# Designs tried in a protein design run: peptides against a protein of PDB entry 4GMN. Part 44

Target 1, 375 residues: chain A of PDB entry 4GMN
Amino acid sequence: RYANITLLALVTLASIGTDFQETLVKGNQGSRESPISAADEEWNGFDDADGDAMDVDQKSSSGEDQEEDYEEIDVKEDDEDDDDDSITSEMQADMERVVGADGTDDGDLEDLPTLRELIQTAVPQLIRLSNLPIDSDESLTIQSHALSALNNISWTISCLEFANGENANIHNAWYPTAKKIWRKTILPILEADSADLKLATQVTSLAWAVARVLHGETPTDGNPHRKFISLYHSSKQQAGGNSNSIEEPEDPFQGLGVKCIGVVGSLAHDPAPIEVNREVGVFLVTLLRQSNNVPPAEIVEALNQLFDIYGDEELACDKEVFWKDGFLKHLEEFLPKMRTLTKGIDKRTQPELRTRADEALLNLGRFVQYKKKHA

## One batch from the design tools (peptide; aimed at target 1 V11 N152)

Design b2_p18_8_s2 (made by RFdiffusion4, then SolubleMPNN; from b2_p18_8, 13 letters changed)
Fold by OpenDDE base, seed 4:
Structure b2_p18_8_s2 (fold): chain B 375 residues (1-375), chain A 18 residues (1-18)
Amino acid sequence: as target 1 above (375 residues)
Amino acid sequence: MTEAELENQSSLSEALSS
């Protein structure tokens, strides 16, 4: 009884995290679909007057009658209005405030009651549940659902813009909580060194979502970047030995390898220790050098992480790692390989992977040109 | 949000089926 109520509550919290994200996406799309008022710029069309009515008379031919009786199949559109009433009016109102906040209202989390209760009430309980001693299948199930709920909430928050002081109230509320998730949930599970790939995937997904907000301010205690690099290599060794048992995710970007790259990339951002940045940068550049044996999605993610880490020339990592360790040469040498890789992706069978690879190729060309001008 | 950012969430259907 109590276990089933706890599981239902955890599933509901995971759902609320997803629905909150969907509402943010819809709200951000709706703000872009603000109708460009068709300013009736009457483009006064060129009044080209010359009406020469050439009268071409062509006449005649007669061909026959075949009345093929197309039976009008009255497809009753059963409008199954599956009113997925999952989005509460309170969640929608909180999202409309997050999206519609022109940066003049320093709205406290007091004005975001659903988000406040998620961060202040739900997340501390989820952290507690994720740290229960695993002594039964029920405790393992509770941990998995608590991690799923933490993942969904953390991903949703990581998709908010925090640049230039945007959403500063949410950032300030989330930041200490994100550090608690890292220290109390992520690190203990990584230190337990479990052979459970499901648990490793859940923790890595959660770690990526948390690290997307904390960046180089993520706690470096125990060198977690080395744990995720080790997990990356271990996952590749296991996949090579037992080709039958890991269902490759339908989405290439949901792979444990991509998630490991996303985590370590995020951990390497300024103000990360230069040695952490170097170890990650060398790992990412090494993936590009080994690209013949690396999934295309992992190459795309590794490139994006390299652009984000080394995009700013004012950062200490630009001078002390990017230039000092000669990363530009490796990126230049990779350009022709990336063109070949991208062209090898079928647009019909893998449209998203192809689009993201075309973008990463374009950005690689721009990034190399940028760095050459600033050399 | 990218499609992959959405898919990094566990679906309600998967959470209910597990």
Scores: peptide ipSAE 0.022, ipTM 0.578, DockQ to the pose 0.481
OpenDDE base, seeds 1, 2, 3, 5: peptide ipSAE 0.021, 0.014, 0.015, 0.016; ipTM 0.581, 0.462, 0.468, 0.471

Design b2_p18_8_s3 (made by RFdiffusion4, then SolubleMPNN; from b2_p18_8, 16 letters changed)
Fold by OpenDDE base, seed 5:
Structure b2_p18_8_s3 (fold): chain B 375 residues (1-375), chain A 18 residues (1-18)
Amino acid sequence: as target 1 above (375 residues)
Amino acid sequence: MTEGELINQSSLKESLES
């Protein structure tokens, strides 16, 4: 009885976290014709106003008219009206306020009662539940569901804009809580050195969501970046041995390798210690050098993280790591390999992976050009 | 930025309500 009530409450909190995310995505899509997946930030570089448009005369070769007769398979949409209107009117109203808040409203969370209760009431209990002694299958189940709920809430909050003082009230409320999740949930589980890949994946997903908000202000105690790098390498060694039972996630971007890259990338941002930044930067550049043995999705993520970390030339990591360790040469040498890799992805079977690889290739070209101008 | 895995708990909710 008490276990089932706790599990149902954890499932409900995880659902609320998902429903919030879906509402944010739908709200953002309604304002922009393109779904801004958090991947679609085309790195524009700095606006150097000197628009010398090089006219690349691509001569159109006329390939012939094969009319493939697509039979209209009349898929009857059985509208199963699953009236899981689980979105409370209060939760929807809170999300509509967050999506519509273009303003530097230094307001409290009083105007966001559902989000307030998630951060102030639910998350502290989820942290407690994730730290219970594991002595039974029931306690393992409770931990897994508490981690799932923390993951969904943390991801949802990490998809809010915090630049330019946007959502500052939410950021200010979340920031100390995110640090608490890191220190009380993530670090203890990472220190326990569990061989459980499911638990490692859950903790790594949660760590990424938390690190997307904290960036280089994520606590560096115990060198967590080295643990995620070690986890990355360990996951690759296991996949190469027994062809058995880790079903590769259907989405290549949900893989443990991608999650590890996302965590360590986020941890390496300013104001991270230069040594942390260097170790992560060297790891990411090493993936590019070894790209023949690295999944394409991990290459895409490693590129995006390198652009985000080293995009600003005013940061100490640009001079002390990027230039000093000669990263530009490695990126330039990788450009022809990235073109080959991207062209090797089938648009029909892996459309998302192909799109994100085409974007990462474009951004790599721009980034290399930018860094060459500022050399 | 890649979106991390949001864990759908619907199947478990159904299994607890049955």
Scores: peptide ipSAE 0.016, ipTM 0.591, DockQ to the pose 0.285
OpenDDE base, seeds 1, 2, 3, 4: peptide ipSAE 0.015, 0.008, 0.015, 0.016; ipTM 0.583, 0.563, 0.591, 0.593

Design b2_p18_8_s4 (made by RFdiffusion4, then SolubleMPNN; from b2_p18_8, 14 letters changed)
Fold by OpenDDE base, seed 4:
Structure b2_p18_8_s4 (fold): chain B 375 residues (1-375), chain A 18 residues (1-18)
Amino acid sequence: as target 1 above (375 residues)
Amino acid sequence: MTEAELINTKSLKEALEL
């Protein structure tokens, strides 16, 4: 009895999450005369508005030969105890308390009562239900439905524009909840290292939806990017070994590999640690180098993530990773391969995959030209 | 941005019939 009521409530919440997406999409279509499909954002580069070419005169000042005599200072090896100022999880929790204490900008959702109740009332219960001890098929079913509801809500919210302060009230309300989903639902499931591909697909889909809002502000505890890279590789090994039909999703973009790429790409955005960005960037570029053995949908996603991560030249990751690790060369060498790959996709049988591959090829050409101009 | 398909959930009606 209680189980059936809980399952019905979870299915209802998952349906409400879907219906809410349709409502938000219909609402946005009423305000924008042109539905720029979020797919049709051609990468236009940054418009360098202020092309005031300051003629910096090359004054060749010949500075002289000062032979400074470096005295051998016998620096004693004082064993400086590297107090690894590893911000303890307790200090991080206290910093989150201190930063969260001043701005009671509880994202004003007065005008969005359903979304408020989803974020503030439903999601905390879904997090709780996703963390139940798995001791029965019933508890596993409850977890799966709780993850489905969290996925649908999180994807719906991740389809909102948050750039330039758009939907800031929703962002501010969602942000602390998204971090809770990450820490309380996603990380514990990833750490359990379950061989359940269904669970792995559900948690990876949820992780992508959450990471599309949090980007590089996604909690780095336990190196989640490495866990998703590992999951990517493990998923490829399983697909090659067991002819047991996990029905490949009819949509090539719903594959676990694409979802893993989407997660790690999102995690690598600024302000992610440069080391995290580097590991993800190297992973993505490595997929392009190995493209003969990678599904086309994963290549499309890996390209889009590379454009989004390294599009901005003002970001530290541009200098410290993109240029330093020589990514441009790999992208240039991939252009002819991408043309061949894209032409190999049948427009009749895979129209969406072909469209997105044609767009990714166009953007790759533009991106390589942009980076060459700014080299 | 990839349109991720939402997990297709059974309608409330279908969930009540199960």
Scores: peptide ipSAE 0.007, ipTM 0.502, DockQ to the pose 0.289
OpenDDE base, seeds 1, 2, 3, 5: peptide ipSAE 0.007, 0.006, 0.006, 0.005; ipTM 0.502, 0.450, 0.468, 0.393

## One batch from the design tools (peptide; aimed at target 1 C159 F253 E352 R356)

Design b2_p19_1 (made by RFdiffusion4)
Pose (drawn by RFdiffusion4):
Structure b2_p19_1 (pose): chain A 285 residues (1-30, 108-237, 251-375), chain P 19 residues (1-19)
Amino acid sequence: RYANITLLALVTLASIGTDFQETLVKGNQGDLEDLPTLRELIQTAVPQLIRLSNLPIDSDESLTIQSHALSALNNISWTISCLEFANGENANIHNAWYPTAKKIWRKTILPILEADSADLKLATQVTSLAWAVARVLHGETPTDGNPHRKFISLYHSSKQDPFQGLGVKCIGVVGSLAHDPAPIEVNREVGVFLVTLLRQSNNVPPAEIVEALNQLFDIYGDEELACDKEVFWKDGFLKHLEEFLPKMRTLTKGIDKRTQPELRTRADEALLNLGRFVQYKKKHA
Amino acid sequence: AFREEAEKNALRDFRRNKP
């Protein structure tokens, strides 16, 4: 039963995680009662995956169960984070997911992050999941072991398809949990790291630049948020952004539209947003 | 307002990525 009974169930639950994304797209061309697949994924499939993700690991075989369990959690969490939850959008699905997303973080992402050593493959898997979960949590994400510090150190140390880089994942997840209403110091650290990435953009892969700019725009674009005054202005983030604007223009033109298009067009949008961003705040004390 | 635009842009970019 081993090869069939356990591994097959996980790989299939993960594929179900992947393909539910097509239901969302096709459903648009035309209490989760209307979405039983999603309802069953959250209430039934996910609790067992958190359990499996936790357990040793005493043996290599259970090393594979953990990995597959993390793959399914990842696919589901990702797909769900492909929904618009800003404002009142998709509120029914948000309430069904948010507590579970907190559990995945506390019971899965955090204990695994506690033992630093040793894997790169596994370190890549947890960060991908943590990025998916934090996209929904938005600074409501738990601040316990000061996880942003770990993901920050993971970025620099793992320095030794542009958007699948682990570094991109470290930028995204740390950036997502630093939105309001996060601890103002947690925000200061993450914001400093994201800006430092620009000041020292001399060697940062272009995709990681685009993600850092999107994360910053996403965080400090509201003057009512304490962190806009408490960090963005208090630490003068504006100067580095004004200084980076010329540097950003050349790197964007350094990208071959023809090889490959997506990064180029995505970087064009970031410089465009970067310019508009430098103006809006320039207008605000 | 700008934040809402940025969130929409970021969501589009996020959706284009693979897990």

Design b2_p19_1_s1 (made by RFdiffusion4, then SolubleMPNN; from b2_p19_1, 10 letters changed)
Fold by OpenDDE base, seed 5:
Structure b2_p19_1_s1 (fold): chain B 375 residues (1-375), chain A 19 residues (1-19)
Amino acid sequence: as target 1 above (375 residues)
Amino acid sequence: SFREEARRQSLEYSRSLKP
């Protein structure tokens, strides 16, 4: 009973986070930063397929055909338009305010009460639930749902613009909580070294969402970038051996490999330690060099991460890593391969992947020209 | 930055497409 109520509450928090993200994405369609649809893990409903079909031996008692005239109770389907608008009117009002907010720097979120309660009240409980001792299938289910809710909330917040002091109140409220998610949820799960690829995918998705806000200010304790690089390589080794039905997500951008690239790319931004930046940069450039054996979606993500990490010539990583380690040459040598890769994607069967690959190819050409101009 | 230059070029291109 309490477990089912907790699970229902976690599912509701996860759906709230998804709906909030979709509406922010729809509102932000005017700004061309393609929000990565990383939260469109359609919550594939619990297939209640474990209906243990107890063969109740229906004894054939030949009871008489009393034609009881069942009056057609014209059950007016009151179309109660259960506008189960999972988005409360209060949440919609908070979302409209977020899109318009000349935010005060105070982080108190006085004008955003629903978002405040989500960050201050719900998230700390989700962090606690994600850290329960795993001793039962019920505790695993609670952890999974807590991670899903944290993922959706974190992704939603990561779709907000924080550049130039935009949404500073939300950033200031979220920042300490994001660091708490990292230290209390993400790191312990990564340290447990579980062979559970589902859990690894969930924690990596959450780590990406958190790292999209914290960037290089993400805690570097225990070298988490190396854990995600290791996870990337381990995932490739497992996929090559067992053709077991880990249903490759229908969306090529939902793959664990893409998520690992997104995390480590985000971690490598300034003010990340130069050695962390170098290890990530070398990893990403190595994917481009080995592109014949890398999924196209991972190449697209690796390129976008490289543009974001090394797009500013004033940063220490430009001189100490990009130019020093000769990354421009590798990007130039990759241009012909990227053209071939992009042309090989069928626009009819994979329209999104093709569109994002066409964009990444265009940006690669522009980036190489930009870097040559700022050499 | 590359982002600023890309944004500037996109704005210039968007201005050139306004009739």
Scores: peptide ipSAE 0.347, ipTM 0.771, DockQ to the pose 0.087
OpenDDE base, seeds 1, 2, 3, 4: peptide ipSAE 0.329, 0.334, 0.335, 0.332; ipTM 0.802, 0.819, 0.827, 0.788; seeds 2, 4 fail the geometry check

Design b2_p19_1_s3 (made by RFdiffusion4, then SolubleMPNN; from b2_p19_1, 9 letters changed)
Fold by OpenDDE base, seed 1:
Structure b2_p19_1_s3 (fold): chain B 375 residues (1-375), chain A 19 residues (1-19)
Amino acid sequence: as target 1 above (375 residues)
Amino acid sequence: SFREEARRQSLRYYRSLKP
């Protein structure tokens, strides 16, 4: 009984987090519609040609009033339980407020009740559930659902812009909770060294979502970047040996390799220790050098991470890692390979992968030019 | 930064938004 209620609550929280994320993605797509330049189609005034008023003679045909008795089909509106739409509407209203609010610095979520309840009430319980002793298949199921709910909530929050002090109230409320997820949920699971690739994928997804907000302020205890690099390599060794296709997710960007790259890239941002940044940077550049054996989605993510990490010349990692370790040369040498890789992606069968690869190729050319200008 | 220059150039800096 309690387990079923807990599972239902976890499924509901995971659903809410998914619907909120989908709403965020849809809202962010709508705001990026470039204003269609209203082409000044010169309204060529159609000349009102004086069409002759033909006198249509009023023949009064007395059509018999057949009273067709329209039986009002009383369509019983089945009161489909509006409860799901109400939560989605409150979350939509919170999102509209988040997009419109010049966030006050105080971390107060008074105007964001749904988000407040997610951060302050739901997440601490999910952290508790993810830390239960695994002693049964039921406890493993509870952990998996708690991780899924934490993942969806963390991803949703990570889709908000926090640069330049945007959404500072949400950032300030989330930041201590995100650190708690990292220390209490992510690190213990990574330290348990489980051969369960499903659990590893779940915790890596959550780690990426959390690290997308914390960046280089993510707790460095136990060198988590090395654990995710090791997980990346271990996942490649397992995929090569057993024809038990872990069903590569239909979305190439949902692969464990992409998630590992996303985590370590996020961990390497300022103010990460320079040695952490270097180890991650060398890992990412090594993927580009080995690109013939690397999935295109992982190359796209590795490029995006490199642009994010080394896009600011004022950061210590620019001088101490990017220039010192000669990363520009590796990026420039990779340009021809990226063009070949991108052209090899079928637009018909993999339209999203092709679009993201075309964008990453475009950005790679621009990034190389930018870095040459700011050398 | 490269991001600021990219934003000024209307460059879609697509970060993978999907979990």
Scores: peptide ipSAE 0.315, ipTM 0.813, DockQ to the pose 0.377
OpenDDE base, seeds 2, 3, 4, 5: peptide ipSAE 0.304, 0.309, 0.311, 0.308; ipTM 0.766, 0.757, 0.814, 0.765; seed 2 fails the geometry check

Design b2_p19_1_s4 (made by RFdiffusion4, then SolubleMPNN; from b2_p19_1, 11 letters changed)
Fold by OpenDDE base, seed 1:
Structure b2_p19_1_s4 (fold): chain B 375 residues (1-375), chain A 19 residues (1-19)
Amino acid sequence: as target 1 above (375 residues)
Amino acid sequence: SFREESRRQNLAYSRSLKP
């Protein structure tokens, strides 16, 4: 009884986190549609084709009015408006406030009651549930659902803009909780060294969502970047051996390899220790050098991480890693390979992968030019 | 930064991080 209620609550929290994420993604897409100025192409009028009115005089045959008494079948449309709009009007109002809020620096969520309860009440319980002793299939199921709920909440929050002091109240409320997820949920699971690729994928997805907010302020205890690099390599060795590949997720960007790259890239941002940054940067550049054996989605993510990590010339990692370790040369040498890779993606079968690869290729050319200008 | 220059150029540095 209690287990089923806990499971239902975890599924509900995971659903809510997904629905919030989808709504935030839709809201952020609407702001990027620059109004395509409808060029008033004067659609010149169709020429008046001469309508010869044929006068077909068809006679009035008096067919008998059989009033068939159609019994109005009162179809009670039970409008079961199962508006399974999982988003309550309060949640929607909180989301509208998050998109529009001049965030106060105090970390107060007084104006965001649903988000406050998610961060302050729900997440601490999910952290507890993710740390239960694994002694049964039931405890494994509870852990998996707790990780899924934490993942969805963490991803949703990581989709908010926090640059330039935007959403500072949410950032300040989330930041200590994100560090708690890292220390209490992510690190213990990574230390347990389980051969469970499903659990590894779940914890890596959560780690990416958390690290997208914490960046280089993610706790470096136990060198987590090396564990995710090791996990990346281990996942490649396992996939090469058994043709019982765990169903590669239909979305190439949901693969464990992409998630590992996303985590380590996020961990390497300023103010990460320079040696952490270097180890990650070398890993990412090595993927580009070995691109013939790397999935295109992982190349796209590795490029995007490199652009974010080394996009600011004022950061210590620019001088001490990017220029010192000669990363520009590797990016330039990769540019023709990226063109070939991107052209090899079929637009019909993999439209999203192709679009993201075309964007990453464009950004690679621009990034190389930018770095040459700021050398 | 590259991000700021990209934003000023209206060049979509869209991390479409679809999670």
Scores: peptide ipSAE 0.368, ipTM 0.830, DockQ to the pose 0.309
OpenDDE base, seeds 2, 3, 4, 5: peptide ipSAE 0.359, 0.365, 0.363, 0.363; ipTM 0.800, 0.827, 0.828, 0.831; seed 5 fails the geometry check

Design b2_p19_2 (made by RFdiffusion4)
Pose (drawn by RFdiffusion4):
Structure b2_p19_2 (pose): chain A 285 residues (1-30, 108-237, 251-375), chain P 19 residues (1-19)
Amino acid sequence: RYANITLLALVTLASIGTDFQETLVKGNQGDLEDLPTLRELIQTAVPQLIRLSNLPIDSDESLTIQSHALSALNNISWTISCLEFANGENANIHNAWYPTAKKIWRKTILPILEADSADLKLATQVTSLAWAVARVLHGETPTDGNPHRKFISLYHSSKQDPFQGLGVKCIGVVGSLAHDPAPIEVNREVGVFLVTLLRQSNNVPPAEIVEALNQLFDIYGDEELACDKEVFWKDGFLKHLEEFLPKMRTLTKGIDKRTQPELRTRADEALLNLGRFVQYKKKHA
Amino acid sequence: FLEEVRETNLEYAREEAAK
């Protein structure tokens, strides 16, 4: 039963996690009662995956179970984070997911992040999941072991398809949990790291630049948020952004539209947004 | 502006999830 009984169940649950994404797209061309697949994924499939993700690991075989269990959690969490939850959008699905997303973080992502050593493959798997969960949690995400510091250290140390880089994952997840209403100091650190990335953009891969700019726009674009005054202005983030604008233009034109298109067009939007962003705040004390 | 950024990010996530 081993090869069939356990591994097959996980790989299939993960595929179900992947393919539910197509239901969302096709459903649009035409209490999760209307979405039983999603209802079952959250209420039934996910609790067992959190359990499996936790347990040793005493042996290599259970090293594979953990990995596959993380793959399924990852696919589900990603697909769910592909929904619009800003404003009142998709509120029914948000309430069904949010507490579970908190559990995945506390019971899965955090204990694994506690023991630093040793894997790159596994370090990559947890960051990918944590990024998916934090895209829904938005600074409501738990601040316990000061996880942003760990993911920040993971970025620099793992320095030794552009958007699949682990560094891009570190930028995204730390950036997502630093949105309001996060601890203002947690925001300060994450914001400083994201801006430092620009000041020292001399060697940062272009995709990591685009993610850093999108994360910053996503965080400091509301003057009512305490962190806009408490960090963005208090630490003068505006100067580095104004200084980076010329540097951003040349790197964008440094990208071969023909090889490959997506990064180029995505970077064009970031500089566009970067220019618009430098104006809006320039207008606000 | 912030809403446009959030929509763009959502599009990016959908593209990445499709990969």

Design b2_p19_2_s1 (made by RFdiffusion4, then SolubleMPNN; from b2_p19_2, 8 letters changed)
Fold by OpenDDE base, seed 1:
Structure b2_p19_2_s1 (fold): chain B 375 residues (1-375), chain A 19 residues (1-19)
Amino acid sequence: as target 1 above (375 residues)
Amino acid sequence: MLDEVRKKLLERQRELAAK
C-alpha cells in the first residue's frame, strides 16, 4: 500500500515536471509585452556580416627559399623537484565548507509557488528516494521513478534561457539544488558501478539535464567526465559482445552514447578546468576520427558539443586546447566524411536523424570557416 | 533552426522519462 502511494506520487511528480513548462512560459509572459520569438538568437560566433563569396583564384606563386638560421637556445633543464602541490584532503574539505556557505539566497520564487515547492520540497524527497538501499525490486522501482521525476524537472528547467540574466530568480533557486542532485544522486549512482544499463541511462539523462545548467561549474569531485567517458566505452563493449540485444532505442538520440556525449560536452564548457576541457575535447575529436564505428546520432551530438565548447575565441580553452591540440585540422579532415555520413542517412526512414545531420554538417562548414578566419 | 531541433530533443527526453 505505501509503495503504491509512493509510486503514484513519483509518477505524479514526473508528470508535473513535464507539464510545468506551460506554467513557466505563462509566468514569463506576464512580465514582457512583446513575444520575441526565441527562434533567431543565432550563435554570435557567426557574424555573417560580409557575404562576399571571394572566388579563390589558385595563383601558384613560387615563393623563394629563405634559409633562416634558427640559433639553438640551450634551455637548461633546471630539475626543481617541487613535490608539494598535494592539495591535502583538509584543503579540499575546507573548500567544500567555503563553497557550501554561499548564502541560501533562494532565488525569489514568490511569483512561481509551484516551482518553489518542486525545488524546495519535492526535489529533496526525490534525492532521498533515489538514494534508498537497493535490497528489493520495490526499492529499485522507487529509485527508477524518483530518477524519472528528477529527470523531468531538471530537463524542464534546463529548457529555460539563463543567458543575459534571464530567469535569474529560477537559476538562483535551481543552482544549489542542481549541485545537490549531482553530489547526492548522480555521483553515488555512478560510483556504485552498476551493470544496470537502464539505471545508467536514467542517471546519465539526469546528469545531462543538470550539467546543461551548471556547465563547467558542475562539481568536479571524483572526475565525473572520466566516469561518463568510461561509461560510454563500456556501453559500446557490451553492445558488441553479448547477443542480448539491448534494443537500440527507436530514437537514435535517446541512446546512452548520445547522453554520455551530452554530459561530458556540458561539463567541458567554461569555467571548466582546462584539463577537463582537454580530456573531453580529445574524446569528442577522437569520435570524429573513428566515425566509421560511431552511430551517426553520436557524431551529431559530438559536433554540437564541440561548437558550443569552442565557439568563443575569448575563452581560455580556445587557445590552450582548440588551437594548441590542433582540433581545426581534425574538423577540416572530418568535413568530407560528414558529407558522406549525412548523405548515407535515408530521409524517408530516419527524417529527424537526417535533418540533424544536415544541420550539423552546415554548422561544421561554418565553424571551420570561422576558425580559419580567426587563426 | 538548431534551437528548435534541440528543444524537440529535450521535449522527447522528458516524454520518455515520463513513460
Scores: peptide ipSAE 0.020, ipTM 0.704, DockQ to the pose 0.189
OpenDDE base, seeds 2, 3, 4, 5: peptide ipSAE 0.021, 0.020, 0.017, 0.020; ipTM 0.717, 0.704, 0.663, 0.697; seeds 2, 3, 5 fail the geometry check

